Peptides against a protein of PDB entry 6UG1. Designs and how they scored, part 12

Target 1, 304 residues: chain A of PDB entry 6UG1
Amino acid sequence: SNEERKRRKYFHMLYLVCLMVHGFIRNEWINSKRLSRKLSNLVPEKVFELLHPQKDEELPLRSTRKLLDGLKKCMELWQKHWKITKKYDNVGLYMRTWKEIEMSANNKRKFKTLKRSDFLRAVSKGHGDPDISVQGFVAMLRACNVNARLIMSCQPPDFTNMKIDTSLNGNNAYKDMVKYPIFWCEVWDKFSKKWITVDPVNLKTIEQVRLHSKLAPKGVACCERNMLRYVIAYDRKYGCRDVTRRYAQWMNSKVRKRRITKDDFGEKWFRKVITALHHRKRTKIDDYEDQYFFQRDESEGIPD
Target 2, 301 residues: chain A of PDB entry 6UG1 as posed
Amino acid sequence: SNEERKRRKYFHMLYLVCLMVHGFIRNEWINSKRLSRKLSNLVPEKVFELLHPQKDEELPLRSTRKLLDGLKKCMELWQKHWKITKKYDNEGLYMRTWKEIEMSANNKRKFKTLKRSDFLRAVSKGHGDPDISVQGFVAMLRACNVNARLIMSCQPPDFTNMKIDTSLNAYKDMVKYPIFWCEVWDKFSKKWITVDPVNLKTIEQVRLHSKLAPKGVACCERNMLRYVIAYDRKYGCRDVTRRYAQWMNSKVRKRRITKDDFGEKWFRKVITALHHRKRTKIDDYEDQYFFRRDESEGIPD

## One batch from the design tools (peptide; made by RFdiffusion4, then SolubleMPNN)

Design b1_p9_2_s3 (from b1_p9_2, 4 letters changed)
Fold by OpenDDE base, seed 5:
Structure b1_p9_2_s3 (fold): chain B 304 residues (1-304), chain A 9 residues (1-9)
Amino acid sequence: as target 1 above (304 residues)
Amino acid sequence: SLFEQILAE
């Protein structure tokens, strides 16, 4: 019905805000001074120097290479620190079906919310789910004075899916779900004036994204619980930015149709949510990023 | 708040 379409759109909006607030809170927790002091001790001086190379005036690319090598070594150090990767409870923060939402409303499942103290302990021990591990990795880079962002791919239920039963049948559903991450890292390269993408846990990859990312879900089964629609960046100064354009090859033709921002009302609403979560002044880094997004929009063109 | 506006609709 038209009513059910409105209800699903509304519930999608509410769920998206809850996810974005969750990302904001986790971004605050990883700024913990106590955690920072503990995690800085994991990074030896030689790796710290690679994270902070001098500017090579002859070839700025040499400085970027040192930073990339430093980030690679940080990923190796993080793997040594992390002792136990827990499976997600059910689907974690991956996309739920409408049926799963309805069934969960009927079942008073006591969601055991992870407290800040429990999170800090989990990161410090190297014991938790992949999301906690990525968040801890961002905390380690921030402890080393690296301008690292926490990235969250927000997975609200698909308001464009009007099927009543959206049950996912399949024994491999968990493997397909976790094939691509929900959380990752971005690091500012002051030499190239670009964000470097880092997945320290899932794909264990470092990318300088130009047109597409390996972190973008591919294949029907993987996209059922992980649809790239709302990639939100949380920085160390409590900035909040939509960075979906970086990771979406087909933003205008495909991704926009699955976002609340497909219409003017949704665009204005989503801009208000971003503004409410953005607690810093604009910087020259934001100008370089917006210029990159503009060039990506021009290069994609308007879908026919 | 935006959240309260969303809850009031």
Scores: peptide ipSAE 0.024, ipTM 0.674, DockQ to the pose 0.435
Fold by OpenDDE base, seed 1:
Formats: C-alpha cells, sequence, structure tokens
Structure b1_p9_2_s3 (fold): chain B 304 residues (1-304), chain A 9 residues (1-9)
C-alpha cells in the first residue's frame, strides 16, 4: 500500500539518523586523550617519521609514497596489537531485513550497549569485533597526529524493497555479510590533496580511489546486508560529511535510486541531518574534496 | 549498540 511505503520510508529515515548518531558517538570516543596516550606508544619513531614526511618539492609523489609505507606499517602494528577478533552478535550494524525488524519489535531483547569505558578497555586490550578494531586503528593514527577520518557505511533497511518476506536463506550468510567492511579509515594526503582509503581489518588494503573502490560490495549475496548508499566520514574535529560519491562508481544511475535523497524532500532532510552532525567550520580540505566529487559527477554523467 | 537500543524503544 501507499501507507506501507510511507511507513518504510519514515522507518528508514529514523534508522539512518540513529546509525549516523552512533558513528558520531564512536568518533567522539576515539578522541579519548587517555586512549591516545596508550596507542601512540604502539608506533615507533621510524614509523612516525614516515607518517609525517617532508614535502619533496621536486617530486611530491615521493612524499605520498612515504606516507603510504607508514600507513602499511601502522596496519601491520595494529594486527600485532589486536589479539581477539570477536564475531558480530547477530548481524551487527549490517542491513536488517524488514521481517527481522518486525520480529525484533515484538521481542524486547535487551540489547547490550557497550559503554564508553568498556569500548576504551576493548581497544586498549585489542579485544573486540571488527568495528571496534577499525575505530581503534583510527584512534592510533589520530594519536600520531595523522588527519584520519572514521568512515561508516550506514545500512538502514531498504525502503525500496516492498517485499514482506525478505528472509535471507544461506549457510554462508555470515561469510558473505562480513566479506566487505562497514567501518574503515581515510587519511588526508596533504601532498596529492586527496583522501587515502585504509581498511586495516577486513581486506587489509590501502588504496587511492579514482573511479572505484575495493571496499564497494560486489555480488548479490554480499549486497543483501551491505548496500553502498550512505558512506559517512567523521573527522577528528567532529566534522561529518557524505563521502558516498568516492566509493559509488554509479552514484547517479544506481545508488541515488536507493537513497532518501532521490527526491527534493529527502535531499533537504538529509542535508539537515548532516548539518546537525557537522560541528566544525569548512576548510580547504573540504574544497578539494568537493572539487573531486564534482569531477566524478561530471565524469559519470546523468543517466539518460 | 546505542543504535539497537533506540530501535527497541
Amino acid sequence: as target 1 above (304 residues)
Amino acid sequence: SLFEQILAE
């Protein structure tokens, strides 16, 4: 019915806000001064120097290469720190089906919320799920004065899916779900004026995204619980930005149709949510990023 | 998660 479409759209919007607020709170927690002092000790001086290369005026690419090598070594150090990777409880922050949502509303399951103190202890010990591990990695880079963002791929239920039964059957459902990350890192390269993508936990990869990312889910089974629609960046200064354009090859043709921003009402609403979570002034880094997104929109074109 | 609490309310 038209009423069920409205209900699912509204529930998607509410769910998206709750996810974005969760990302904001986790981004605040990883700015802990106590945690920062502990995590800086994991990075030896030689690796710190690679993270902060001098500008090579002859070939700026040499400075970018040093930064990339420093980030690779940080990823290796993080793997040594992280002792226990826990499985997610159920589906974690991956996309739920409409049936799972209806069943969860009927079952007053006490969700165990991780307190700030428990999170900081988990990161400090290297014991937790992959999301806690990525968030801790961002905290370690920030402890080394690196301009690192926490990236969250928000997975609200698909309001475009009007099927009642959306039950996911399959023995490998968990493996397919966790094949691609929900959380990752971006690092600002001041030499190339671009964000570097870092997945320290799942794919263990560093990339300079041009047209597509390795982190973008591919294949039907992987996309069932991980649809690239809302990739939100949280910086060390409590900035909040939509960076979906970086990771979406087909933003205009495919991704936009599954976003609340497909219509003017949804665009205006989503802009208000971003603005409410954006607690810093605009910078030249935002100008370079917006220019890159503009060039990506022009290069994709408007689908005919 | 806090998110799961807000959805249960």
Scores: peptide ipSAE 0.024, ipTM 0.724, DockQ to the pose 0.079
Fold by OpenDDE base, seed 3:
Structure b1_p9_2_s3 (fold): chain B 304 residues (1-304), chain A 9 residues (1-9)
Amino acid sequence: as target 1 above (304 residues)
Amino acid sequence: SLFEQILAE
């Protein structure tokens, strides 16, 4: 019905704001001065120097290579620090079906809200789910004065799915759900004027995204609980930016149709949400990023 | 709340 379409759209919007606020809160928590002091001690001086290379005036790419090597070593150090990767409780922050949402409304499931103190302890001990691990990795890089962003792929329920029963076929194993991350890191490369993508936990990859990301979900089974639609970046200065364009190969043709921003009302609404979560002034880094997104939109073209 | 304002539109 038209009513059910409105209901699902509204619930998607509500859920999306809750997810984006969750990302904002986690981004504040990883800025903890106490945590920063502890995590900086995990990074040897030689690795710190690689994270802060001098500008090579002859070949700026040499400086980027040092930064990439520093980030690789940081991933290895983080893997040594992280002792216990817990499975998600149920589906974590992966996408729920409409049936699961309806069933959850009837069952007052006390979601155990992780307190700030428990989060800081979990990161400090290296014990937690993959999301906590990624968030802790971003905290470690920030403790080393690296301009690292927390990236969150927000997974609200699919308001474009109008099926009554949205039960997943029983074969959608936990392995397919967690094949791609929900949280990752981006690091600013001041030499190339680009964001470097870092997945320290799931795929354990570093990439310089041009057209395609390894972190973009592929295949039906993986996309059932992880649809790339809202990739939000949270920086160390409490900036909030939509970076979906980086990771979406087909933003205009495919991804936009699954976003609230498919219409003018949804675009204006989503811009208000981003603005409310963006607590810093614009910088030249934002200009370079917007230029990159513009070039990506031109290169994709208008869908026929 | 700001949240209620964003949703009341």
Scores: peptide ipSAE 0.023, ipTM 0.677, DockQ to the pose 0.964
Fold by OpenDDE base, seed 2:
Order: structure tokens, then C-alpha cells, then sequence
Structure b1_p9_2_s3 (fold): chain B 304 residues (1-304), chain A 9 residues (1-9)
């Protein structure tokens, strides 16, 4: 019905806000001074120097290479620190079906909320789910004065799915769900004027994304619980930015149709949500990023 | 998660 369409759209919007607020809160928690002091001790001086290379005036690419090597070594150090990767409780922050949502509303499952103290302890011990691990990795880079963003791929239920039964056609194995991350890192490269993508936990990869990312979900089974629609960046200064354009190859043709921002009302609403979570002034880094997004929009073109 | 609590209320 038209009512069910409105209900699903509204619930998608509410769900999206709650996810974005969750990302914001986790971004505050990883700025903990106590955690920062502990995590900085994991990074040897030689690795710190690679994270902060001098500008090579002859070949700026050499400085980028040092930064990339430093980030690789940080991923290796992080793997040594991380002792226990817990499975997600149920589906974690991956996308639920509408049926699962309806069933969960009936089941007063006392979801144990992870408190800030428990999060900080989990990161400090190296015990937690993959999201906690990624968030801790961002905290470690921030402890080393790296301009690292927490990236969250927000997975609200698909409001474009109007099926009554939205049960998944089969046991989507936990492995297919977690094949691609929900959280990752971006690091600002001051030499190339670009964000470097870092997945320290799932794919264990570093990318300089041009047109597509390895972190973008591919294949039916993976996309059922992980649709790239709302990739939100949280920086160390409490900036909040939509960076979906970086990771979406087909933003205009495919991704936009699955976003609340497909219409002007949704665009204006979503912009208000971003603005409410954006607690810093614009910087020249945002100008370089917006220029990159503009070039990506021009290169994709308008879908016919 | 906090999120799952907000959805259960």
C-alpha cells in the first residue's frame, strides 16, 4: 500500500539517523585521551616517522609511499594487538530485512548496550567485534597525530523493497554478510591531497580510491545485508561528511535510487542530519574532497 | 547495541 511505503520510508529515515548518531558517539569515544595514551605506545618511533614523512619537493609521491608503508606497519601492529575478534551478535549493524524488524519489535530482546567504559576496555585489551577493532585502529592512528577518519557504511532497511515478506531467499551465511566491512578508516594524504582508504580488519587493505573500491559490496549474497548507500565519515574534530561518492562507482545510476536523497525532500532532510552531526568549520581538505566528488559526478555522467 | 535498544523501544 501507499501507507506501507510511507511507513518503510519513515522507518528507514529514523533508522539511518540512529546509525549516524551511533557513528558519531563511537567517534567521540575513540577520541578518549586515556585510550590515546595507551595506543600511542603500540607504535614505535620508526613507524611514527613513516606516518609523518617530510615533504619530498622533487617527488611528492615518495612521501605518499612512506605514509602508505607507515599505515601498512600500523595494520600489522594492530593485528598483533588484537587478540580476540568476536562474532557479531546476530547481524550487528548489517542490514536487517523488514520481516526481521517486525519480529524484533515483538521480541523484547534486551540488547546489551556497550557502555563507553566497556568499549575503552575492549579496545585496550584487543577483545571485541570487527567494528570495535576498526574503531580502535582509528584511535591508534589519531593517537599518532594522523588525520584519520572513522568511516561507517550505514545499513538502514531498504525502503525500496516493498515485498510483504522480505525474508532472505536462503541462509545467507555469516561469511557472506561479513565479507565486506561496515566500518573502516580514511587517512588524509597531505601530499597527494587525497583520502587513503584503510580496512585494517576485514580485507586488510590500503587503497587510493579513484573510480571504485574493494570495500564496495559485490554479489547478491553480500549486498543483501550490505548495500553501499550512506558512507559517512567522522573526523577527529567531529566533522561529519557523506563520502558515498568515493565508494560508489554508479552513484547516479544505481546508488541514488536506493537513498532517501533520491528526491528533493530527502536531500534537504539528509543535509539537515549531516549538518546536525557536523561540529566543525569547513577546511581546505573539504574543498579538495568536494572537487574530487565533483569530478567523479562529471565522469559518471547523468544516467539516461 | 544502543541502536538495537532504540529500535526495541
Amino acid sequence: as target 1 above (304 residues)
Amino acid sequence: SLFEQILAE
Scores: peptide ipSAE 0.023, ipTM 0.719, DockQ to the pose 0.074

Design b1_p9_2_s4 (from b1_p9_2, 3 letters changed)
Fold by OpenDDE base, seed 3:
Structure b1_p9_2_s4 (fold): chain B 304 residues (1-304), chain A 9 residues (1-9)
Amino acid sequence: as target 1 above (304 residues)
Amino acid sequence: SVFQEILEE
């Protein structure tokens, strides 16, 4: 019905705000001075020097290569620190079906929200789910004065799915779900004027994304609970930016149709949510990023 | 400050 379509759209919007606020809160928690002091001790001086290379005036790419090597070593150090990767409780922050939402409304399952103190303890001990691990990795890089962003792929329920029953019958549902991350890291490369993508936990990869990322879900089974639609970046200065364009190969042709921003009302609403979560002034880094997004939109073209 | 330089670079 038209009323069910409206209901699902509004519920998607509410759920999206809750997810974006969750990302904001986690980004605040990883800025903990107490955590920073503990995590900086995990990074040897030689690795710190690689994270902060001098600019090579002859070949700036040499400086980028040092930074990439430093980030690789940080990923290896983080893997040694992290002792226990817990499975998600149910589906974690992956996408729920409409049936699961309706069933959860009837069952007042108190989702035990992790407290700030418990999060800081989990990161310090190296015990937690993959999301906590990624968030802790971002905290370690920030403790080393690296301009590292927390990235969150927000997974609100699909308001474009009008099926009554949206049950998922997949035998490998959990394996397919966790094949791609929900949280990852970006690091500013001041030499190339680009964001470097880092997945320290799931795929254990470092990328300089041009047209597509390995972090973008591929295949029907993986996309059931992880649909790339809202990739939000949270920086150390409480900036909040939509970076979906970086990770979406087909932003205009495919991704936009699944976003609330497909219409003017949704675009204006989503811009208000981003603005409410963006607590810093604009910088030249934002200008370089917007130029990159513009070039990516021109290169994709308008879908015929 | 070093933080301002990293954001303005």
Scores: peptide ipSAE 0.014, ipTM 0.530, DockQ to the pose 0.024
Fold by OpenDDE base, seed 4:
Structure b1_p9_2_s4 (fold): chain B 304 residues (1-304), chain A 9 residues (1-9)
Amino acid sequence: as target 1 above (304 residues)
Amino acid sequence: SVFQEILEE
């Protein structure tokens, strides 16, 4: 019905704001001074020096290569620190079906909200789910004065799916779900003027995204619970930015149709949400990023 | 709360 379409759109919007606020709160917890002091001790001086290379005026790429080597060593150090990766309870922050939402509304399942103290303890011990592990990795890089931001792929229910039954049948549903991350890291490369993508936990990869990312879900089964639609970046200064354009090859032709921002009302509303979560002034880093997004929009073209 | 500000504007 038209009413059910409206209901699903409104519920998608509400759920999206809840997810974006969750990301904001986790980003604040990462900035813990107590956690920072503990995590800085995991990084030896030689690795710290690689994270802070001098500018090579002859070949800036040499400085980028040192930073990439430092980040690789940080991922190895993080894996040694992280002792226990817990499975998600149910689907974690992956996308729920409409049927699962309706069933959960009837069951007053208290989401066991992890307290700040429990999060800090989990990161400090190296015990938690993959999301806590990624968040802790971002905290370690920030403890080393690296301009690292937390990335969250927000998975609100698909308001474009108007099927009544949206049950997912499959024996490998969990493996397909967790094949791609929901949280990852980006690091600012001051030499190339680009963000470096770092997945320390899931794919254990570092990439300089040009046209596509390895972190973008591929295949029907993986996309059932992980649709690339809202990739939000949270920086150390409480900046909030939509970085979906980096990870979406087909932003204009495919991804936009599945976002609330497909119409002017949704675009204005989503801009208000981003603005409310953006607690810092604009910087030259934002200018370089916006220029990159512009070039990516021109290169994709406008879908006919 | 950030929620109230977004819903009241």
Scores: peptide ipSAE 0.019, ipTM 0.644, DockQ to the pose 0.403
Fold by OpenDDE base, seed 5:
Structure b1_p9_2_s4 (fold): chain B 304 residues (1-304), chain A 9 residues (1-9)
Amino acid sequence: as target 1 above (304 residues)
Amino acid sequence: SVFQEILEE
């Protein structure tokens, strides 16, 4: 019905805001001074120097290569620190089906919300789910004075799916779900004027995204619980930005159709949500990023 | 707030 379409749209909007606020809170917890002091001790001086290379005036690419080597060594150090990767309880922050939402409303499952103290302890011990691990990695880079962003791929229920039964069949559902991350890191390269993408936990990859990312979900089974629609960046100064354009090859032709921002009402609403979570002034880094997004939009063209 | 606008619609 038209009513059920409206209901699913509103529930998607509410769920999206809850996810974006969750990302904001986790980003604040990452900025803990107590955690920073502990995590800085994991990074040797030689690795710290690689994270902060001098500008090579002759070949700026040499400075970028040092930064990339420093980030690789940080991923290796983080793997040694992280002792226990827990499975997600149920689906974690991956996309729920409409049926799962309805069933969960009937079952008063006390979601044990992880407290700030429990999060800080989990990161300090190296014991937790992959999301806590990525968040801890961002905290370690920030402890080393690196301009690292927490990235969250927000997975609200698909309001474009009007099927009543959306039950996902099969034992492989967990493996397909966790094949691609929900959380990752971005690091600002001051030499190339670009964000470097870092997945320290899942794919264990570093990339300079031009047109395509390895972190973008591929295949039907993987996309059932992980649809790239709302990739939100949280920086160390409480900036909040939509960075979906970086990771979406087909933003205009495919991704936009599954976003609330497909219409003017949804675009205005989503801009209000971003603005409410964005607690810093604009910088030249934002100008370089917006220029990159503009060039990517022109290069994709208008969908036929 | 954005939350109030969603709950009042």
Scores: peptide ipSAE 0.017, ipTM 0.630, DockQ to the pose 0.355
Fold by OpenDDE base, seed 1:
Structure b1_p9_2_s4 (fold): chain B 304 residues (1-304), chain A 9 residues (1-9)
Amino acid sequence: as target 1 above (304 residues)
Amino acid sequence: SVFQEILEE
């Protein structure tokens, strides 16, 4: 019915806000001064120097190469620190079906909300799920004065799916679900004026995204619980930005159709949510990023 | 200052 379509759209919007607020709160927690002092001790001076290379005026690419080597070594150090990777409880922050949402409303399962103290302890010990591990990695880079963003791929239920979801079958569903991350890192490269993408936990990869990312889910089974629609960046200064354009090859033709921003009402609403979570002034880094997104929109073209 | 580092980036 038209009423059920409206209900699913509204529930998608509410769920998206809850996810974006969760990302904001986790970004605040990783700015903990106590955690920062502990995590800086994991990075030796030689690796710190690679993270902060001098500007090579002859060839700025040499400075970028040093930064990339520093980030690679930080990923290796992080793997040594992280002792226990826990499985997610149920589906974690991956996408739920409409049936699972309806069943969860009936079952008052007390979501054990992880407290700030328990999160800080988990990161400090190297014990937790992959999301806690990525968030801790971002905290370690920030502890080394690196301009690192926490990235969250928000997975609200698909309001464009009007089918009664058949139960997503069995044991293979977990492997396909966790094949691609929900959280990752971006690092500002001041030499190339670009964000570097870092997945320290799942794919263990560093990339300079041009047209597509390795972190973008591929294949039907992987996209059932991980649909790239809302990739939100949280910086060290409590900035909040939509960076979906970086990771979406087909933003205009495919991704936009599955976003609340497909219509003017949804665009205006989503802009208000971003603005409410953006707690810093605009910088030149935002100008370079917006210019890159503009060039990516022009290069994709408008779908006919 | 924390402001100068943001302006030099």
Scores: peptide ipSAE 0.014, ipTM 0.526, DockQ to the pose 0.022

Design b1_p9_3_s1 (from b1_p9_3, 5 letters changed)
Fold by OpenDDE base, seed 1:
Structure b1_p9_3_s1 (fold): chain B 304 residues (1-304), chain A 9 residues (1-9)
Amino acid sequence: as target 1 above (304 residues)
Amino acid sequence: SLFEEILKE
């Protein structure tokens, strides 16, 4: 019915706000001065120097190469620190089906909300789920004065799916679900004027995204619980930005159709949510990023 | 709350 379409759209919007607020709160927690002092001790001076290379005026690419080597070494140090990777409880922050949502409303399962103190202890000990591990890695880079963002791929239920039964047929559920991350890192390269993508936990990869990312889910089974639609960046100064354009190859032709921003009402609403979570002034870094997104929109073209 | 205002629109 038209009513069920409206209900699913509204529930998608509510769920998306809750996810974006969760990302904001986790981004605040990783700014903990107590945690920062502990995590800075994991990074030797030689690795710190690689994270902060001098500008090579002859060949700026040499400075970028040093930064990339520093980030690689930080990933290796992080793997040594992280002792226990816990499985997610159920599906974690991956996408739920409409049936699972309806069933969970009936089942008063008390979500054990992780407290700030428990999170800080988990990161400090190296014990937690992959999301806590990525968030801790971002905290370590920030402790080394690196301009690192926490990235969250928000997975609200698919409001474009109007099927009554949205049950997923295959128990292949966990391996396919966790094949691609929900959280990752971006690092600002001041030499190339670009964000570097870092997945320290799942794919253990560093990339300079041009047209597509390795972190973008591929294949039907992986996309069932991980649809790239809302990739939100949280910086150390409490900035909040939609960076979906970086990771979406087909933003205009495919991704936009599955976003609330497919219509003017949804676009205006989503801009209000981003603005409400964005607690810093605009910078030249935002100008370079917006220019890159513009060039990516022009290069994709308008879908016919 | 700001979130309640965003959801009422």
Scores: peptide ipSAE 0.025, ipTM 0.706, DockQ to the pose 0.956
Fold by OpenDDE base, seed 2:
Structure b1_p9_3_s1 (fold): chain B 304 residues (1-304), chain A 9 residues (1-9)
Amino acid sequence: as target 1 above (304 residues)
Amino acid sequence: SLFEEILKE
């Protein structure tokens, strides 16, 4: 019905705001001075030096290579620190079906919200789910003065799915769900003027995204609970930016159709949400990023 | 999760 379409759109919007606020709060928590002091001690001086290479004036690529090596070593150090990777409770922050939402509204399950103190303890001990682990990794890089962003792929329910029953069938639902991350890291490369993508936990990969990312979900089963639609970047200065364009190969042809921003009302609304979560002034880094997004939009073209 | 709190209202 038209009413069910409106209800699903509204619930998608509400859910999206809540996810984006969650990302904002986690981004604040990882800026903890107490956590920073503990995590900086995990990084030896030689690795710190690689994270902060001098500019090679002859070949800036040499400086980027040092940074990449430093980030690789930080991932290895993080794996040594992290002792216990917990499974998600149910589906964590992966996408729920409409049926699961309806059933969860009826079930007064006491979901334990992780308190800030418990989060900081979890990161400090190296005990938690993959999201806590990624967030802790971003905290470690920030503790080393690296310009690291927390990235969140927000998974609101699919308002374009108008099926009455949206039950997912499959024995491997959890494995397919966790195949791709919800949280990852980006690091600013001041030499190449680009963001470096770092997944320290799931795929354990570093990439310089040009056209597409390895972190973009592929295959039907993986996309059931992880649809690349809203990739939000939270920086150390409480900046909030939509970086979906980086990770979407087909932003205009495919991704836009599944976003609230498919229409002018949704675009204006989503811009207001981003603006409300963006607590810093614009920088030259944002200019370079917007130029990259522009070039990516031109290169994709407008779908006919 | 924060999401699970919002679904309880």
Scores: peptide ipSAE 0.022, ipTM 0.710, DockQ to the pose 0.075
Fold by OpenDDE base, seed 5:
Structure b1_p9_3_s1 (fold): chain B 304 residues (1-304), chain A 9 residues (1-9)
Amino acid sequence: as target 1 above (304 residues)
Amino acid sequence: SLFEEILKE
């Protein structure tokens, strides 16, 4: 019905805000001074120097290569720190079906909310789910004075899916779900004037995204619970930015159709949400990023 | 609040 379409759109918007606020709170928690002091001790001086290379005036690419090597070594150090990777309870922050949402509303399952103290303890011990691990990795880089962002791929229920039963009947559903991450890291390269993408936990990859990312879900089964629609960046200064354009090859032709921002009302609303979560002034880094997004938009073209 | 704007529609 038209009413069910409105209800699903509304519930998608509410769920999206809750996810974005969750990302904001986790981004605050990883700024903990107590956690920072503990995690800085995991990074040897030689690795810290690689994270902070001098500018090579002859070949700026040499400085970028040192930063990339430092980030690789940080990923290796993080793997040594992390002792226990827990499975997600149910689907974690991956996309729920409409049926699962309805069943969860009827079942007053006490959502065990992880407290800040429990999170800080989990990161310090190296015991937790993959999301806690990524968040802890961002905290370690921030402890080393690296301009690292927490990235969250927000997975609200698909308001474009009007099917009543959306149950996923697959035995491999968990493996397909966790094939691609929900959380990752970005690091600012001051030499190339670009964000470096880092997945320290899932794919264990570092990339300089040009046209497409390895972190973008591919294949029907993987996309059922992980749809690239709302990739939100949280920086160390409480900036909040939509960075979906970096990771979406087909933003205009495919991704936009599944976003609330497909219409002017949704665009204005989503801009209000971003603005409410953005607690810093604009910087030259934002100018370089917006220029990159503009060039990516022009290069995709307008969908036919 | 943004939440109140969402809840009023």
Scores: peptide ipSAE 0.023, ipTM 0.691, DockQ to the pose 0.471
Fold by OpenDDE base, seed 3:
Structure b1_p9_3_s1 (fold): chain B 304 residues (1-304), chain A 9 residues (1-9)
Amino acid sequence: as target 1 above (304 residues)
Amino acid sequence: SLFEEILKE
């Protein structure tokens, strides 16, 4: 019905705001001075120097290579720190079906909200789910004065799915759900003037994304609970930016149709949400990023 | 709340 379409759109918007606020809160928690002091001790001086290379005036790419090597070593150090990767409770922050949402509304399952103190302890001990691990990795890089962003792929329920029963086919195993991450890291490369993508936990990869990322879900089974639609970046200065364009190969042709921003009302609304979560002034880094997104939109073209 | 302002439009 038209009323069910409106209800699903509204619930998608509500759920999206809750997810984006969750990302904002986690980004505040990883700025903890107490956590920073503990995590800086995990990075030896030689690795710190690689994270902060001098600019090579002859070949700036040499400086980028040092930074990439430093980030690789930080990923290896993080794997040594992290002792226990817990499975998610149910589906974690992966996408729920409409049926699962309706059933959960009837069952007052107290989602045990992790407290700030418990989060800081989990990161310090190296015990937690993959999301806590990624968030802790971002905290470690920030403790080393690296301009690292927390990235969140927000998974609100699909308001474009109008099926009554939205049960997943029994083949969507936990392995297919967690094949691609929900949280990852980006690091600013001041030499190339680009963001470097880092997945320290799931795929254990470092990328300089041009047209596509390995972090973008592929295949039907993986996309059932992980649809790339809202990739939000949270920086150390409480900036909030939509970076979906980086990870979406087909932003205009495919991804936009699954976003609230498909219409002018949804675009204005989503811009208000981003603005409310963006607590810093614009910088030259934002200018370079917007220029990159513009070039990516021109290169994709307008869908016919 | 900011949330209500964002959703009441």
Scores: peptide ipSAE 0.023, ipTM 0.696, DockQ to the pose 0.948

